# Designs tried in a protein design run: peptides against a protein of PDB entry 7UQJ. Part 377

Target 1, 160 residues: chain A of PDB entry 7UQJ
Amino acid sequence: PELYQNFNITPPRGVLFHGPPGTGKTLMARALAASCSSDERKITFFMRKGADILSKWVGEAERQLRLLFEEAKKHQPSIIFFDEIDGLAPVRSSKQEQIHASIVSTLLALMDGMDNRGQVIVIGATNRPDAVDPALRRPGRFDREFYFPLPDVKARFKIL

## One batch from the design tools (peptide; made by RFdiffusion4, then SolubleMPNN)

Design b2_p30_8_s3 (from b2_p30_8, 12 letters changed)
Fold by OpenDDE base, seed 4:
Structure b2_p30_8_s3 (fold): chain B 160 residues (1-160), chain C 160 residues (1-160), chain D 160 residues (1-160), chain A 30 residues (1-30)
Amino acid sequence: as target 1 above (160 residues)
Amino acid sequence: as target 1 above (160 residues)
Amino acid sequence: as target 1 above (160 residues)
Amino acid sequence: AAAPQVELLPAPPDLPDPFPLPSLEPYVPP
């Protein structure tokens, strides 16, 4: 919490956690949620898996995303964590199913529709940031990115 | 491997990491690999996702499992980490596709075929241990289990 | 970022990350650093290992700590991450070398000397919060603590 | 938009890698 208040940095609406599998992206999101929660101000943590949104909610994925954002707004302050967001919002290709395009468009609209004053943060985790639709990686959406490297045996944690 | 050798504890052949999504199961497996790796003894870490074994290797999943175990043995000391192992080895039901039954049977045979003297550890991660075939959760297979709780949101993260 | 700005929580000067090895404490610190960094406001991340401060800087550890804090202040906004801070600031015992006492005293003074308006955050990571000198775990120092659990204590007993 | 570059000031070159994860050589399927 405190790092950001002192830095007067405009909070991102969305944060992309990316890095190889098992680098602790999901754990980080939970720890951030827990860290921001005080006894007086509990943060509500919502977690969804990108592939589950596509597969379990066939034809309702857009509605479920809307409901998720509405619930997050209702239970402010809130974190929405999307695990495997590359599964939800893959790079748009001419060969992608129309279902993916509609879901991505819904997520874009939901992120764009968040009021800057809202106490809702969206965290997306992916093993492949380049597999996420670039439209999500723009200002006002996932406009901050965190690389979770494998601790390379050679110390170059260049968080680029 | 080395951790277990130094403690004179018979290493489990398999360890099941279970708990809710985002509890750090994958991170723990990697951290165990890293902690057991010294500059003199690097541990080779193999990671596979259960669902990917089923979907990407249609008709070859059994062969790919065999190759994985052979490679792990060749590169000892090694860790084989199965993420979402419930996807690979679901509970046997009369309604299960024959493909799942053959893959599970192959994994069982591979785990049973590991010599106790081998420096190969198998870690399976699941969000649903009860969705894993009980045959895998027996002595000589995944005979040790670790629950990864959600950091209880009610358990006071006293941000002291 | 956003969670912290919206919560109007006064930033700690220091945050203690504690929990078993491999729970992602170091990863968390790096991710926090990256999250606080924008294209316009890069955060400078300093990392030191507690044991390295004691062993590599024999007789100069206090000076190196001072220089570290001065550099962090010069390159604001900054994060100072101490990995294995229990190695730097062990619990004061009658048997502890005078060197540890002087280093701890220096770190205490440096943390106390940070202006509340400074854009320097100190993160300490330890596997043993109880091995850290309680004087560091007071308001104005490491006054916030984050537990990085291993999954439930009950399951750890069965690796024995 | 460039990812926020956290300029990690190089720790003195000899800082041992805190978690030497073994190099995940990507298994290139044969």
Scores: peptide ipSAE 0.000, ipTM 0.272, DockQ to the pose 0.040; fails the geometry check

Design b2_p30_8_s4 (from b2_p30_8, 13 letters changed)
Fold by OpenDDE base, seed 4:
Structure b2_p30_8_s4 (fold): chain B 160 residues (1-160), chain C 160 residues (1-160), chain D 160 residues (1-160), chain A 30 residues (1-30)
Amino acid sequence: as target 1 above (160 residues)
Amino acid sequence: as target 1 above (160 residues)
Amino acid sequence: as target 1 above (160 residues)
Amino acid sequence: AKAPKVELLPAPEDLPDPFPLPSLEPYRPP
């Protein structure tokens, strides 16, 4: 956060962390939240798992997203981290269309509405960036992406 | 790796990584695998998610576990990482008893059989250590447990 | 920890984590510390930033390094993590020669003295491994080096 | 009936690395 302000770089509204499982996406998001928190300026970190929003809140997922973004706005500066965001907003497949379409549309509207939300950053993490609805990866949403490569076993070998 | 050797600590057969979501359990397991790999001595890293073994292989989960441990033995030195191990071996609840009991029994037998398996380490990760079957947390199985705290700024201070 | 013992691998005295900014080097070091701590055998984790040792302790940096290594030895088993170690031990440039030379010499002496220090591991993190004094990257010091690749900007592009 | 050869689920590592990291040559000090 500080780096973007110091450099007059418009902070991304959303950042997509992608890469193989166990590359530290969730951990990096937490580390970023912690690194951006000072004693004077604590960042509130919200974490949700995409699949949990769908599974626990069938029919209420939209409301849970709205509440999450309202809480994040209320506690700004804040970070919303979606782990496994491909589980929340899978590419529109014909078989689960309506429920997923409504959740995606709600998330899109919430991200688009962030211009008036102040200091809220959204981080999405996925192991499958191509499984994330492309509408979420557009400018003003998850417009910045971060690939987390596997710590190469060969690069680790060079260390021993 | 280094710390246990210097300490004359018998390496655990299984290590349980537990802590809140996004504390880097999976990343750490990968980091351990890489830190233990040299150019001359490649560690093979196997990763499975507990829930995926149950969901994709209903009735075949036992066979998949056996195959995983055979492959890990074939490619020793190796690490088997179970992400969300509480999903594979939930505390025995009366309602899902037989299938879960057989998977747990198979995993127990595979871990107990590791004495003759050579250089295979098993790492289990969970957000809910109390949701893992206590039989897996016994000596000779997941006998060492590592708590991954949230990067609390205060907990970061306790490390300094 | 475990894997090095099972494999009869001598633990490195120092491990260099290198790679672009935001690849999780600091996070990995903390996670390694946590992964080496059991309930019975807690590893003490010390974290220092290279530039902070120079900036806060101009003229006292050597003493601070000595104190850090003494404290780490006193609280063994321990990990000393140097974040931005290139800031502490830049490649000897003619303009800052004497102060940096003395800090580097002190760090070298402290790392060489680790044979008698017991169970202390040093992890250095840098974004610029070539900016680290090569004397630190020799056997018995940071003799093992882990590359943390960027989350690929091109992988970030493939998500768009 | 031949029992179907249950293949191990591809490890997430078996997902084709869409970005093969360039083989880092061992950093030989200059």
Scores: peptide ipSAE 0.000, ipTM 0.280, DockQ to the pose 0.043; fails the geometry check
Fold by OpenDDE base, seed 2:
Formats: C-alpha cells, sequence, structure tokens
Structure b2_p30_8_s4 (fold): chain B 160 residues (1-160), chain C 160 residues (1-160), chain D 160 residues (1-160), chain A 30 residues (1-30)
C-alpha cells in the first residue's frame, strides 16, 4: 500500500496474484491486509474461493458477488480476496458458457462500478493466469499482475 | 508433509532450501507445514535460527538441539525448520572448530537417529549451501536440496 | 502500496515488519516491491541483512549504509529492505555500545535525511521488534509497524 | 503497537482455512 503513494503510482482496482500453487499468494494477500490495518484504521478483509462461489451458490453466485462488493464498500477500507479466481471466472469455454458467462459479467460489472476513489481493493489469486478470463485482466479491473514464481520447477520436483 | 503424501513421495529426512536471501525459503517451509496441516492432522512446526542457537546458547546449544528433536518427535507429524543453517553448522574451519564441531556432531547424530518412519521432517534454509558442512548434505541427512532461485532477473523485472 | 493511497494513509518513511521468523516478512517486502513495479515503473529493490552488514563490514558498516542509501536514491523509486534489522541496530546495551551506537546513529541520520518526497521506502524486518532500537521506531523513521503474526490459531482466528 | 486488527469478516461459510497454518507453537525451549 505505502509504496504506491510514496512512488506516486496509481493504485489498480484489482491485483492478480498468479503463480504456481503454494507460492504464498493467499498469505501475501492476508499479510497485505494485515499490513494495511493500523490501530486507527482497520481494513476489512473479505476472502472467497472462486470454486466455492461457483459450487455452493450455483444459482446465487451473482447475488453473492453483489452482496460481497456491497459489504466491502460498507466496510471500507476493505480488501476482497478471490482465492482461485480461475475457478470463479474461467476462460469462456463453450460447454459451461451460460453459468460462467453470467458470473464473469457480474464480476466485470462490479469491478467497473467501483469508483477510482473507493477504498476497496480486489485481489485475485490464481495458479493459472491463462485460465482467468482476459476481460478481467484489462485496465480498470485486474490491471496489475504479480507473478509468484515457483521456486524453480526442479526445486518443486524435488520437493515433490 | 501433505505435498509428499499427495505426491506419493517419500519424505526426505532432511531438506536443504538454498538460494539467495528472501527467495521465500522460510515461507515455503511454513507453507509446506501449513499445506500439510489439515483439520484432522495438524503438523507442529518448529523453527530455529542457526545463528540464534549458536549465539544465545553457546554452552547449551547441543542440549537445545536435543530438546528440539525430542519435542518434534513428541509432536509428530512435525517439521523442524533451521533458518540460516549455515549459521549453526558452518563449514569446519580451524578457528572456531571446537564450538562448531560439537554442534555439527550433535545435529548429525540427531538426524542420523531419526528412524525412516518418523513423521519428523528437517528443513534447513541457507543463502550459502557451500557454507553448510558437507557432512549435513549427505544421504540420510539433508539429502534433498532445493534451490530457491532469485526470482530470475526477468521475474525480478516483472516483480520489478 | 495501493491500499495506503486508496485509504488516504500517509506513507511512512520506514516500515517495520515484525513477527515470528518465517512469517513471510522478506517475501512480503519483495512482493510489495513487485507490486509497486509496473512495466513503466520499475522499483529497485535493495536487500541487506542486518547481521551481514554488522559482521562483514565491522569497520565499513557506516560507509556501506551511506552507499546503500545513495544508491537507493539514485535508483528511485526504490525500496531498501533490511532483513533482520535487529541484527544491525540492536537495542543499545552497554557491552557492544561503541560499534552499534555508530551504526544506529548512521541509520538514524540516513532515515532523517530522506526528504518526505523521496521515492525511497525503507522496510525493516525483525523477529524481535523489542530488540530494535526505539530510536528507529520513532515518527519519520520506522513509524509504521506491521506485525506478521505467526499463523498462530489466534492469528488464524483474526485472519479468520 | 497493537497488531493491526485485520477483522477478516468471517466468510459466511467456514471456508476451510486454505492455509490452515499449523499451530506454530513456537518451540519454547523447556
Amino acid sequence: as target 1 above (160 residues)
Amino acid sequence: as target 1 above (160 residues)
Amino acid sequence: as target 1 above (160 residues)
Amino acid sequence: AKAPKVELLPAPEDLPDPFPLPSLEPYRPP
């Protein structure tokens, strides 16, 4: 948080944390939230898993997203962290197109509807940035991407 | 731990995480511990800094290592993480040989004394694998090494 | 970074990351650096270990600190990350007072000499905030402190 | 300095802590 102000960097509306599983994306989001909360200014941290929103709320996912963004706006300053955002907003593929298209469109509309001055940051975490709908990765949405590198594949295969 | 079980990989007795400072070695060890802790199976994570064991416990370092391994065995499944293990077990150099040799010998004995069936994993992290006593890097001790690369200059430039 | 701007929080000159070892302080600092770097605006990340500065540069530590801050100023926007800052600037205790007092005084002067408009952020990481000289924790220096909790059950319950 | 109270709003559903960080009981040397 502080770095952007010190460096006169316009804060993104959304930040995509991408990288292989276990690279600390979720921990980073939590630690960013923790870091941004002072005694005087608490940040409300909302966490949702993309797959859980899709699976638990098959008919209500759009409503749950709207409620989440409304709650985040009510409790600003706030962070919405979507863990496994590729589970919520997969690349548009023909077979699941109707249910996913509506969720993606809702998330796009919610991110576009955030005023630039809103104290709500959206963080998406994924292991597969290419599995996230490119529409979410456009300016004004998840316009900043952070690659959490694996410790080199060889190190994973030996940790494996 | 779960990573090894999920991947059907025999857990090493000791794992050396090596790589430049801040490559996430400590975080990886913690994330591995976290990932391996389920609601049903909590992994106990023990962390020690090599330099702290050496500096704070100059006469008690051997005893502290023994106690650490005993406690890890009591609380299995467990991880013993030695951060900066090069500070605890430096390459045998003549000038500090007496104090370091006894600590190294104790750590060697403790690692050799772990039965293959123990649910205790030892992770050593270092910025300088060549500064770790080669005796610790032998089979049955820290027999697996993981290089945590710097985020490659390009990944540092995308992290830049 | 973005959170502080969005939240209209005055960026500190210095940020103290404190918490138990391996809570991701170093990774957080790197990811903050990463987060603040765009394709258009690269942040130069300087990392030093407190103990390494103290041990390797016993007679040159002050000069090395000055060079570090000059280099950070030349390569702004930049982050200076002091890992294990308690190793560089321990609480003034009588026995090591001369070497540590000069290093602490140099670091204080360098932090005080940073213009409020400088694109240089100093991040100190420690496992022992109480082991950092209180003079460094004053307003205009490390005036913001972020506790990286152990993911202790209670910190999980506050992260929950 | 008080640990920043990140009031994580409980996810209305007990989302399994994706990182059930182990109870890092700091090994206190006995």
Scores: peptide ipSAE 0.000, ipTM 0.218, DockQ to the pose 0.040; fails the geometry check
Fold by OpenDDE base, seed 3:
Structure b2_p30_8_s4 (fold): chain B 160 residues (1-160), chain C 160 residues (1-160), chain D 160 residues (1-160), chain A 30 residues (1-30)
Amino acid sequence: as target 1 above (160 residues)
Amino acid sequence: as target 1 above (160 residues)
Amino acid sequence: as target 1 above (160 residues)
Amino acid sequence: AKAPKVELLPAPEDLPDPFPLPSLEPYRPP
């Protein structure tokens, strides 16, 4: 978060963390939340797994997303972290198209509806950025993508 | 980095990642560098180990630090990651006080001398934040601290 | 693995990484794998999600576990990482007892059947150690447990 | 004095997966 400020980069509404599983995407999101939280300015961190929203809230996923964004907006400044976002908003697969389409549509609308003045950042983490609906990867949504490489063996040779 | 902007937080010059070894500090720093690098804007990542600067560059550590900061400034936006920064800037121990003091003083001056407009972030990682000179932990230097908790100390003794 | 050898520590057969989601359990497992992999000795890292084994391999989960352990043994030194192991081997819940019991039994047998000479380490990660069958947490299985705390209590109050 | 080796983070494509997960082929039931 602070690094992007130094870079005079307008804070994205949505950041896609992508990379192989266990490359620290979730840890990064938490560390970013912790890092952005000062004694004076507490960041509220909301974490949801994409698959959990679908599985626990069949038929209510849209409502749960709305509630999540409302809560995040209420508790500004906030981070919404979607772990495994490819589970929440998969690329439209032929047979389950309607439910996924409505969730994607809702998430798109919620991300688009974020006031530019809103101190809410959405982080999506995925192991499969290509499995995330391309509509979510457009400007104003997850328009910043960050690759989490596997910890290179070379990093270790420098750590040894 | 971008999260700090959303939070209207002045980007820290220095961030101290502290926590036990193997908690992902180095990985986090690399992931931050990777995450801050877009297709349009590559972040230059400089990694140095504190102990390596001392051991390899006896009598030249100050110069190496200056060169590092100059290179980082030249390649903006940049991250300077000091792994094991407690090895670079230990709390003054009795017998090696002068050499460590000069390195600390140089690092302080370099961090203080970073123009607020400079797109250089310094991340220091340490296992022992209390072994880092408190002068480095002051505002305008490593003024943001992020704890990387161990899992359990027992995991670490097996990872060491 | 190599770290355990370097410390003359008998490699645990199984290590349970537990703690809140996104505390770096998966990252730690990968970092351990990366950290045990030298140029001379590559560690083979096998990652499976507990829930994926159940969901993808209904009626074949036991066979998939056997194949996984066989492959891990073939590619020694190896790490088998079960992410969300509570999804693989939940505490026997009343209604699904037989399928879960057979998977648990198979995993128990596979962990018990690991020759002490085998350079295979099993890491189970869970957010809910109490949701893991206690039989898996016994000596010779996941007999080492490592708690991954949330980064800083202050971040925790914001994640709750 | 050797210039500080600037390590560019390798592009995602350039990072060899040091731990290629053996593709356990999905067991197709016979």
Scores: peptide ipSAE 0.000, ipTM 0.306, DockQ to the pose 0.059; fails the geometry check

Design b2_p30_8_s4 (from b2_p30_8, 13 letters changed)
Fold by OpenDDE base, seed 5:
Structure b2_p30_8_s4 (fold): chain B 160 residues (1-160), chain C 160 residues (1-160), chain D 160 residues (1-160), chain A 30 residues (1-30)
Amino acid sequence: as target 1 above (160 residues)
Amino acid sequence: as target 1 above (160 residues)
Amino acid sequence: as target 1 above (160 residues)
Amino acid sequence: AKAPKVELLPAPEDLPDPFPLPSLEPYRPP
């Protein structure tokens, strides 16, 4: 309730952050996690890289996704951040269809299975939203999208 | 000259951004590129992912690095940002020594060959500074390091 | 010494981060704080919101600023981060001139009174650099500015 | 009124990872 009350939003089951690399998608996800976290209610933030789930968990990626969502559900309120989600759920290329289709299907099912009363937000970040399976971008999943452009160069950085 | 005069810094040949994933390393690098760019002098920002240079340019990684530095030199003032530089220049593990050693050697030579009067800054970002070849972290290379911690939650992010 | 030696910078008395909300200014300030913190030398990070200093400390804002700078000086090396500094030091609007002028004057004096050998960095963040008193943006104060532009907005931010 | 102690924000190093990633122990297959 409160997590989404702070946002006055219909609890999105998922939010897609997209834009050029280094536009602060990952940073924003952490910032959102932080901002929603109060001293009274710590938000648990889970971060995974899409490519890491596929590469490190060959054959277990689905199980790891389930465990991640279960753990996020146990530690509500929580944020699941998928960095480089285009690496986790690439648009079905013919040569890898079966394995990717199953992982995407699992992620879809996990997102669809999130009880609307749950305090779990899923954030996907990608540099290539068009490389993300369109099924993930439908209502009830990553139904909200945020574009992160390049920061405008004009101002004088004196941090260096 | 002016780029570093604005900073009153000895022009580092390279700066290493390190810290947990999603702490804004890439965003900072882009922000730095941004702010060093004025309406009069646009900084050219080159971004490459370390893993992409190794994976996409198998056998040409060295040539691509040279081309990148040449192009950065042509487009001075410029920033070369290596995201996930630990993927480009991993600590020499015994079994992959030859290819990695050559890429690291090329990067070292390119960084060492930067004329101290050059208007090229190299920024490396990593989640694992200890996974970056220590030779890159020496004076005249990535001789400056920036740690990017997790943002502390207590700050009311007015991003929202 | 080392904080600024790592940067080889003339210690800026202040750095202004400006740009649209959500560009990671606050997060960047925190990242810088930690990047400058090593295991050997912990940087003390002080964060205040400009609006909070004005609103919570009506009549004591000047004293609170002095205390903040004194505490930052005691805990050198340190960073003072003013989030939403436009709330602390708005451009003099006619109707509130006296109170705001005194707070701005105090902040100016505190920044000008920082010994050039001090290890205190002041970071101001604003979404509206033009709403910050120009006196703060002069040499010896926030003489360094960083623009954090919007990540390209075209996608409907559905986080809000 | 006691000046509210300038809460020294713990150095970012001392900031508890607000988001301790539970180490999903990488299932090492046995």
Scores: peptide ipSAE 0.000, ipTM 0.278, DockQ to the pose 0.037; fails the geometry check

